# Ledger of designs, part 104: peptides against a protein of PDB entry 6EJA

Target 1, 276 residues: chain A of PDB entry 6EJA
Amino acid sequence: VEYMPANPVRIAFVLVVHGRASRQLQRMFKAIYHKDHFYYIHVDKRSNYLHRQVLQVSRQYSNVRVTPWRMATIWGGASLLSTYLQSMRDLLEMTDWPWDFFINLSAADYPIRTNDQLVAFLSRYRDMNFLKSHGRDNARFIRKQGLDRLFLECDAHMWRLGDRRIPEGIAVDGGSDWFLLNRRFVEYVTFSTDDLVTKMKQFYSYTLLPAESFFHTVLENSPHCDTMVDNNLRITNWNRKLGCKCQYKHIVDWCGCSPNDFKPQDFHRFQQTARP

## One batch from the design tools (peptide; made by RFdiffusion4, then SolubleMPNN)

Design b2_p19_1_s1 (from b2_p19_1, 9 letters changed)
Fold by OpenDDE base, seed 4:
Structure b2_p19_1_s1 (fold): chain B 276 residues (1-276), chain A 19 residues (1-19)
Amino acid sequence: as target 1 above (276 residues)
Amino acid sequence: SELEEQQQMLLEEPEIDTE
């Protein structure tokens, strides 16, 4: 018998979508839609067709909204983090949407777990944050991610400007750019004026693939560090071509294949794995 | 593999409409 929470959590799903994958998005949306959750959709500034389609959907559901602002993002771009951060702020300002968790998705995602399973699990662990770490040597991660390098997103390109130092006293971590964050931590990230949040926002504004590391690093160095669970509870399956290659050098001045060594089983487990 | 699919997501360039 599955646990039925007395006070089920409500989820804010943030969908960052681009291109012309309207059918795929519609299918995914249908699969994850629930009346008790909230859906906040960002469409790339250059994806006007998709934007029109998404707007149509948002008009049909009271718990679906589209970002009034739209960013032009590129692969690995720092603007992706900006998108998430702004979305978080927006969601916190929506007083009529009492969400408890933040979950990011893309149009390529498809749920592999039921809503009931997800809600039950998150309701049990509503005070935790779920971020999957790379699971390897941290120094190697830093090097492969280029965290010790300065990048600038400009003209649809991530320019490598030079070397930089990681701020002193900061334990850098990262892994998956898919995360489940509780509202409390999102509030902290959004509104805190402490040195950690301030410095990290600045630091990661010049970072390649910042979403893979920003929230990990902020969480682990914050007063909320004890809420870290080394599991992103990936509830979606990808409908994409197989293969991992270093590509798109024309967009990013870094030949960085993902250093993450995830196991498929790690993504499909609703198990709390507390980070020591 | 499923792992390969997941890793591919980290490396794929988004296809965006042109104005």
Scores: peptide ipSAE 0.007, ipTM 0.448, DockQ to the pose 0.050; fails the geometry check
Fold by OpenDDE base, seed 2:
Structure b2_p19_1_s1 (fold): chain B 276 residues (1-276), chain A 19 residues (1-19)
Amino acid sequence: as target 1 above (276 residues)
Amino acid sequence: SELEEQQQMLLEEPEIDTE
């Protein structure tokens, strides 16, 4: 029997979808839908058919909305981060949606655990942020991710323009582009005018695969660094186990994360670094 | 390299509805 929290968290699910995978989206939506949560869906600007389908869904549920703006986003493009950031702002401005956590999903994502389990877990750790780091040599990560390279998104392509320097005093980190962020941190990212957030937004506007690193880097260098949990509650090797070659399919597995699974070091990994 | 793989993945973007 799962613990039932007295004050259960409410989740804002942000779905970024494209193409014609309407049936898949419908299945995923039905699997994750709950009346106590909120669903904010962005449909690629080029996916008009899917947009029409999603609009129909949004009209049927009061806790489902579609972004009034739409971006043409490519995988790995800087515009994807912009999509998340704008969605965060929108969600914070929706005063009638009192959400506690932000979770990003694609149409290919599928939860493997119950809503009750997820809510119970997040309710217990409501002050934490869940981001999975690469867990390897950071210098190598920087090189492989091209963080020291300048990119420009144009004509559905990321163009490499040349080399750049990582801002001084910033500890860059990254890993998975799937994350669970609490409202407090989202507020910080959205409204803070400090040098960190300002510089990082500018820096990552010319970054390849920015969502894999932006939130990690901002969090770890922010006053909220002590809220970092090196786990995104996702099954990283699920597709390999299933023999699926789909690069965009992710399975949410929060059962792998229990209080016993977390060590103090998992929650306080970045306390060893200087706080701003 | 991962960078090269990432660039290749960008070129292999999933099909987008062009309606």
Scores: peptide ipSAE 0.014, ipTM 0.516, DockQ to the pose 0.042; fails the geometry check
Fold by OpenDDE base, seed 5:
Structure b2_p19_1_s1 (fold): chain B 276 residues (1-276), chain A 19 residues (1-19)
Amino acid sequence: as target 1 above (276 residues)
Amino acid sequence: SELEEQQQMLLEEPEIDTE
């Protein structure tokens, strides 16, 4: 028998979408839609057709909204982090949406776990944050991620400008850019004025693939560090994006490929263990 | 060099379609 919480968590799904694949997005949306959750959708500034389609969907459901602002977010761009941060602020200001968890998705994602399983798990661990770390040498991670390099997003390109130093006293971490964050931590990231949050927002404004490291680094160096769980829970299928094609060289002065091979069964395995 | 391209293992994001 699955755990059924008396006070089930409600999830804010943030969807960052682009292109013209409206039918695929519609299929994915129908697969993840539930009346008790909330859906906040950002459509790339350059995807006007998709934006019109998404607006039509949002008018049909009271728990679906589209960002009134739109960014041109390129692969690996710092603007992706800005998209998440602004979405977090918007969601916190929506007093009529009492969400408990923040989960990011793309149009290419597909759910591999049931809603009941996800809600049951998160309700049991509602005070935790789920971020998957790289699981290798940290110095090597810094080099491979280019965290010691300065990047500038301009003209739909990430320009490598030169070297930089990691801020003193900060333990940098990262891994997957797919995460599950509780409302309390999102509030901290959004509204805190401490040196950590302020400096990290500035630092990651010039970072390649910032979403893979920003939230990890902020959480682990914050007063909320004890809420860290090294698992982002495999609730959607992202395996379609795995591979080393280097197809984004025209966008970024850095070539990368996805090395992470998350196992779908990891979700159930983790659910059976005690809270860290 | 700073201008030299380096191939590293990173998590890939979806390709952005520029209409």
Scores: peptide ipSAE 0.009, ipTM 0.474, DockQ to the pose 0.107
Fold by OpenDDE base, seed 3:
Structure b2_p19_1_s1 (fold): chain B 276 residues (1-276), chain A 19 residues (1-19)
Amino acid sequence: as target 1 above (276 residues)
Amino acid sequence: SELEEQQQMLLEEPEIDTE
């Protein structure tokens, strides 16, 4: 019998989807759906068929909503971060959705853990944020990710404009673009007017693959740095049985199949991985 | 370079349904 917390956390799942994979999305949605959680879905501006399908789902469930705004996003583009940030703001403004954690998903994700396991774990560590670092040399990471390069997203392309400098005094970090963030940190990212958040939002608006580094960097340089856990507790992977395709990245495994996956044994070790 | 490969991957993304 799994431990049932007295005050279970409620999760806001943000789904960023595109294309025509409506059946795949439907299967994934059914697998992760629970009445106590919330689902906020962004459909690419160019995916009208999928948008219609998702709207139909949202009308059937009171805890499912679709973004009224839609962006034309490309994977790895700066607009992806904008999508997450705007979704975070929207979710914080939804007073009728008392969520405790933010988790991002794609249409190709499929749960590998039970809801009870996830809720039990997050309820125990509700004050922590879960981000997985690259685990390599940071200088090499910066170069390979192109963080020292300026990019402009235009016409669904990322254009390299030239070189740039990393802001002084900022410890840049990154890794997986899958994260579990508590409401408190999301509030900080959304509403803080401090120099860190302001500069990082600007910096990452011209960044390639910004979601792989933005939240890591902001968290580690913020007053919330002590809540960092170097584990994204990946609860989903690419379900090949559903026809999911993995995209290869040299630094980051987009398939979500790594030692970073949540394991029951992690319950006893996560506090040790917290960064000051 | 790895960066060039990443850029190429972004540029070669499949077309999105506009219907």
Scores: peptide ipSAE 0.019, ipTM 0.514, DockQ to the pose 0.044; fails the geometry check

Design b2_p19_1_s2 (from b2_p19_1, 10 letters changed)
Fold by OpenDDE base, seed 2:
Structure b2_p19_1_s2 (fold): chain B 276 residues (1-276), chain A 19 residues (1-19)
Amino acid sequence: as target 1 above (276 residues)
Amino acid sequence: SELEEQQQLLLEEPEIDTE
């Protein structure tokens, strides 16, 4: 029997899209659309055709909006993080959209599980944040990700300028750039003026692939560190931890494993240890 | 290296239109 929450969570889906994949986006949108959720779509500044198509969709649904600002974002560029951060601020300022979770998607993403299953799962764990860590040697991760390197985004390219140091006292982490964040943590990231958030925003503005590490690092070093779950509910997470067998996709998927099969006693396997 | 691979991917993405 599927769990039916008394107070179901409402999700803000942030879609970052580019190119001319209008048909694909339309299919994905139809698959994830629900009247109780919210959809905030950023279209790359250089994708005018797609922007026109998305605007048309937004006019048909009251819970669909398009960012009034548009960035020219390269994959892994610092501007991608800026896109997410600005979207978060916008969503928090939309008082008429009472969302509980932030989920980022691309046009290529597709839900494998039903909306009811996703909502049931997130409603059960509404106080948690879902970020997938790399699960490898952290020092090696830092080197391979270039976190100890300074980058500058310019002319659709990330220029390596030189070496830099990781801020002292910060435990750097990262992994997937797909995440599920609760509103409380998003509020913290958006409005906190503490040293952690301030330093990390500055640090990651010169970082390669910042979305793969920023939210992990901020969360694990924040007062919200105990809410960290090492799982972004993507197909790879479920394959490794729950024994589900599926092809790797950038989608919200538990590969045939029902969220209802997730028992409290199993939750510790996904939860990260508290950080200072 | 993974860094080099990532850097290459940055050059290839995203697919934008010409408008």
Scores: peptide ipSAE 0.014, ipTM 0.535, DockQ to the pose 0.038; fails the geometry check
Fold by OpenDDE base, seed 3:
Structure b2_p19_1_s2 (fold): chain B 276 residues (1-276), chain A 19 residues (1-19)
Amino acid sequence: as target 1 above (276 residues)
Amino acid sequence: SELEEQQQLLLEEPEIDTE
């Protein structure tokens, strides 16, 4: 019998989707749907067919909503981070949705763990944030990710404008663009007016693949740094059976399929993965 | 370079349905 927490956490799943993969999305949605969680779906501005399909789903379930705003995003573009940040703000303003954790998903994701397992784990560690680092040399990471380069997203392209400096006093980190963030940290990122959050939002608005580094960097340099766990506890992977495609990156596993996946052993090794 | 390769991947993303 699996442990049932007395006060189970409720999860806000943010889905960022595009294209025509409506059937794939439907299958994924059915697999992750639970009445106690919340689902907030952003459909690319250019994906009108998919948007109509998602709206139909949202009308059938009270805990499913679609973003009233839509961005034209490219994977790895700065607009992706903007999408997450705006979604976070929206979710915090939804007073009727008392969520405890934020989890991002794509249409190609598919759950590899049960809801009960996920809820039990997160309920035990509700004060922690789960981000997976690249596990390599940071200087090399900065160069390979182009964090020392200035990019501009325009017309669905990332234009390299030139070189830039990493802000002084900031310890840059990154890795997986899949994360599990608690409400408290999301509130901090959304509403804080401190120098860290302000500067990082500006810095990452001109960054390639910003979601792979923004939340890591903000968390590790924030007053919440002691809540960092170097494991994203990914509950889903790219489901190849559903026809998903992965993009390869040398430094980061874009597919989110790796030792980063949630494992039962994580229950016992949790303290070892925590960072101050 | 790794950076150039990453940028190229972004540029080669599948077309999005505009319908």
Scores: peptide ipSAE 0.018, ipTM 0.509, DockQ to the pose 0.045; fails the geometry check
Fold by OpenDDE base, seed 4:
Structure b2_p19_1_s2 (fold): chain B 276 residues (1-276), chain A 19 residues (1-19)
Amino acid sequence: as target 1 above (276 residues)
Amino acid sequence: SELEEQQQLLLEEPEIDTE
């Protein structure tokens, strides 16, 4: 017998989409749409066609909104984390959207369980946060992810600038960039002024694939650490994502096998980056 | 585990467009 919650959780789905994947997005949206949930969609700044289509959808549903701001993001870019963080802030400021969980999605995602199952499960574990860890050697993870390296996102490229130290006293963790976060933790990440959140926001603004590690690291080092569940409730090929294929070598100065370094002649490009 | 059985989404490797 499936658990039927008396007070079912409401989910804020944050969709980060790009390109011309309108059909996939429409299919996915149709599959996950429910009147009791909320959908906040960010369309890449360069994807104007998709943006127009998404706007049309948002006008048809009161629980669907599009970010008024749009970022140009790249794979592995620090701007992706910024997108999530800003979305979280926006969602917290939407007093008319009483969501309980934050879930990020892309156009390629598709549900394999029913909404009722998801809601029942999250309602049972509403105080927990679901983040899938890499499940391997953490030192290797740090090296492979380049967490001990400084990166700068500029001109649709992640430039490796040099080495850096991980802040002392911080236990770094990570894995999947897909997560399910409860509102309480999102509030903490968004509004806390403690050293942990402040330092980590700064640290990860210069990090490759920050969404794969930021929330893990913040959670595990925070007063909310006991809410960690090593599961993101998703089936994903995250091992491949963390692998060394150098698929995006042209836009990221790191792949673990043959990393690229920034070029001195590219110094002028740093002025185009607005970072905290 | 219960958590594993409650998996909701199937994810593919995401790609983000560049200029």
Scores: peptide ipSAE 0.007, ipTM 0.418, DockQ to the pose 0.035
Fold by OpenDDE base, seed 5:
Structure b2_p19_1_s2 (fold): chain B 276 residues (1-276), chain A 19 residues (1-19)
Amino acid sequence: as target 1 above (276 residues)
Amino acid sequence: SELEEQQQLLLEEPEIDTE
């Protein structure tokens, strides 16, 4: 018998979507939809067709809303972090949505647990934050992620401007840009005026792929550091055999590997996998 | 200029609406 919590957590799912794949998004949405959770959807500023489709969906469900603002979130862009931060603020201001956890998703992401399993797990560990670290040498991670480089997002491009120093006294960490954050920590990130949050927001506004490191770094250097769990309960599809390439050089002055698209047949497989 | 290093990224290239 699965554990059924007396006070189950309610989840705010933030979906950041782009392109024209409305049917695929609809399928993914139906797979994760539950009446007890909340769905806040950001559609890329350049995806007007998709935006119209998502608006239609939001009108059919009381627990689905679309961001009234829209950003052009390019691959690796700093604007992606801005999207999450603004979404967090919006969600905290929605007094009619009593959510307990923040979870980000994209069309290329899929939860590896059933809704009941996820809710049971998060209800048991409602005071924890789940962020997956890179699990390798930190100095190497900094170099490969370009954290010691200054980037500027402009004209749909991430421009590499030069070198920079990591702020003194800050332990930088990162890994996956998929995370599960409790409301308390989201409140801290959103409303704190301490030096850590202020400096990190500034630092990461000039960072490549900031969502892979910002929340890790803020959490681990904050008074909430004891709530860190090195697990994001996510599954990603990588083709390791193909290696890394510079296919997105036209967008970012950096090279790297991107995850493979999930295949429809993979969804069934993912739901069968329970990870601790 | 600085040489680029390979990294494992979790973001995919956004598809831009042509409309």
Scores: peptide ipSAE 0.007, ipTM 0.476, DockQ to the pose 0.097; fails the geometry check

Design b2_p19_1_s3 (from b2_p19_1, 11 letters changed)
Fold by OpenDDE base, seed 3:
Structure b2_p19_1_s3 (fold): chain B 276 residues (1-276), chain A 19 residues (1-19)
Amino acid sequence: as target 1 above (276 residues)
Amino acid sequence: SELEEQLEMLREEPEIDTE
């Protein structure tokens, strides 16, 4: 028997999708859809077919909306962070959607737990933020992520311009680009005019894979630092056995790792298991 | 901790989407 909270949290799922992942998206959407949650979907500017498909879905469900703006996001691009930040602002301005948590998803994500389990857990820890750290030496992380390098997103490419310094007094952290953030922290990130948020938004505008580090760094250096939980509660299709490859050299001047598209053979990993 | 126990119930693998 699962715990049923008296005041269950409602989740805003932000889906960032692109390409030809219509079948995967449909499958994922069916798996995560619930009438009490909200779904805000951004489709890459170049993915017109997918956009049309998503629009059709949004017309069928009152709690599903599509971003009226669309960005041309690339792997590792700084624009991905902009997408999340703008979606956060939009969601905060939607007064008819009283969400409590922000969760980002891609077409490669698939739930491994029930909605009831997730809601029960988040309802119990509604004041916390869930971000998974890299768990390694921070200096090594900075180097591997290229955080000490300056990048410019232009013409669908991340150009490496040179070296840069990490802002003084800032403890940089990061890891997974998947996170669960409570509304209060999202409000802080969106509307705060303090030096931290302002400086970090500027810094990460020239950062490779900014979503893997921005929210971690802002949270840990903010007045909300005590709300961090080092876990993102989700698993995506990450083929660890194959290691990291430089498969995106044509669009970025750096090598990194990104989640792979969901494969049928990976389905067994998404089986829901009850743990005693 | 209680939190860690609850987290274990929601995750399949110890490492989640980290490089």
Scores: peptide ipSAE 0.024, ipTM 0.524, DockQ to the pose 0.069; fails the geometry check
Fold by OpenDDE base, seed 5:
Structure b2_p19_1_s3 (fold): chain B 276 residues (1-276), chain A 19 residues (1-19)
Amino acid sequence: as target 1 above (276 residues)
Amino acid sequence: SELEEQLEMLREEPEIDTE
């Protein structure tokens, strides 16, 4: 149901893009652009051509910015979560961009609702967070996602190091890696120093497909747990199936055995710190 | 609930323009 809200929400769209899909990105951007929203674009460190194209676009609009930092991300890698977390921090520090919601997009996404519909809906439920759960047995989900396994991202590859335990007292959840988060929850994730956020940032630094479960797990175990809505219907992916999936074998050691698997004992040699 | 009703409406996805 559409209505004209008295105080319409403003959205920060975070676009994580890579490759050479300039035309597709341009088409998607034109479809989602509105003067009242904000667009923060991260281009993969390896995609220099695309970066140049995106910079050209950003110079034309005051509400479009490109991340000054660039990560080499692989889909399913821990660096993707880092990208989102750093983007969240950046957006919170941009005092001239008063956004109310955080929405992640890729170049392959396309809006399925009008701007007015989206704004009206989110304005009505501005205190909620929208995350889609897997909808199956949780134990099975944990196994299929490899949440009880330890991974290390290195050289654009997710290396399986061995088994691990899920922290006691934490209800792990997940599903879609597409989410709509309100500013209040983003502030909590970004600035909280409580044990939950600290522990989960560390835990998910070594997690496969972290974006599919990090925000779910943090939200459901946080003081904000009552704000969760099990739905994320807003955008469709043209070149991606929604939901949990196994990543390509060439970039992740999960769908089968790898001769390069590390032993659990090797983990102590890496000594990686928690993600920001 | 009202939220559930609105979410149900959103589940009816329109056709996507492929151009």
Scores: peptide ipSAE 0.022, ipTM 0.519, DockQ to the pose 0.031; fails the geometry check
Fold by OpenDDE base, seed 4:
Structure b2_p19_1_s3 (fold): chain B 276 residues (1-276), chain A 19 residues (1-19)
Amino acid sequence: as target 1 above (276 residues)
Amino acid sequence: SELEEQLEMLREEPEIDTE
């Protein structure tokens, strides 16, 4: 859906980056940069070289900022969710950045949609939240994600401590950790003191790959549940090899891979798909 | 699955600066 919006949405892009891929990040940044949007970049605590590079970029653009705080994050770590949540809070407190949507990116992402397309679409559906669900058996999802397991992030490792119960009355959902959230929902997640948000923040602080499920679960169980769109509107493609095999690494005390279930996300389009 | 993709990314995680 493309049209010229009368009041185009402005996007806060949150980039969570690590390593030494400064050139790749620069390339990606240039590809997604627009003067009307905002870019908030978190650099891993351990990536000082990259941090210096990113700081240089931020000094050149008024709509680019770097988090003054830095976490040591891993992709599967609970700290990643913390990073997003803190970034959301920061962005909400930046009164000079009137953003309408929150979109997360990594250094490996490259745009596959035009800015105009994205803005047009989001401007039309500015009251919606876009989260892609796994689209399969939820019980299987819970098992594969280890949501019924307790994890602790320590020393760049997710330790499986044991079993746990999913809170009663909560419908757990999830899928992609790439999401597009409107400001209103971000405000809710950030400042709400209701039982749902409070409990879920606690629950997901001990969750493997929490960003793949936290926002889904909170949204679907919240007063904002009617804003759910089962589509993350993936606008970037990873510059990586396709395919995945189940593996156990020192960084994750869990393995939930299924070769037959693997599909890339680059097939997503800007289409509104209502969550059933 | 999304989890599988993330696990793959973990496998290919770039080197972290230890300085």
Scores: peptide ipSAE 0.014, ipTM 0.463, DockQ to the pose 0.052; fails the geometry check
Fold by OpenDDE base, seed 1:
Structure b2_p19_1_s3 (fold): chain B 276 residues (1-276), chain A 19 residues (1-19)
Amino acid sequence: as target 1 above (276 residues)
Amino acid sequence: SELEEQLEMLREEPEIDTE
């Protein structure tokens, strides 16, 4: 059901990109660009070519900015969470960008619905946060994610140091590292000094794939817990044939899955379908 | 619920665990 909201939400899209896939990024950008939204782009510190390309785009649009800071992020690295957290802080400090929702994207993302559909939906449920949970046994999730293991990001590698305990009284959750968060919750995560946020930031600084669990865990244990919706609204290209293997063993002392870049043959998956 | 119906229309996220 679509409707024209009286006060449509404005979205801050945070794009975390790396490599040299400029063409794919450009296509994705064109697909999601709207004059009423905001785009904050972080380019990996090592991706200078892409950075130059993105800077050129940002100069053409007033609602597109590039992070003045750049991190060397690795797949599964704790630095990815730092990137999101710093981006959130930056966006909250941009008083000229009145955004209502935070949505993270990579170059391997593509919208499956129209902007109008997304805006209408989020405008109706602007008080909710959308995080997709694993939907399975939580103990298995903890083991699979290595949440009971201590990791250290160093020299572009996630080193497994040993075992650790999950803090008492915390209900750990997680799933997709793609989320839609309302401004109110982002403010809480960014500026709260309560024990939950403080401890979780510390805990997840030594966590593998922290973005897949940090926001879920913080939200569910926070005063905002009743705002959680177990769903997200994006499509990511997962190569099912590859499965969840040790594809990045050389980078991380763990096994997992990561999204792949879209290929032209994947276009059929991007076609919008009408549903009752 | 209305929320569930609208979510069904918009969601197409692949499962993380493909195995």
Scores: peptide ipSAE 0.033, ipTM 0.597, DockQ to the pose 0.060; fails the geometry check

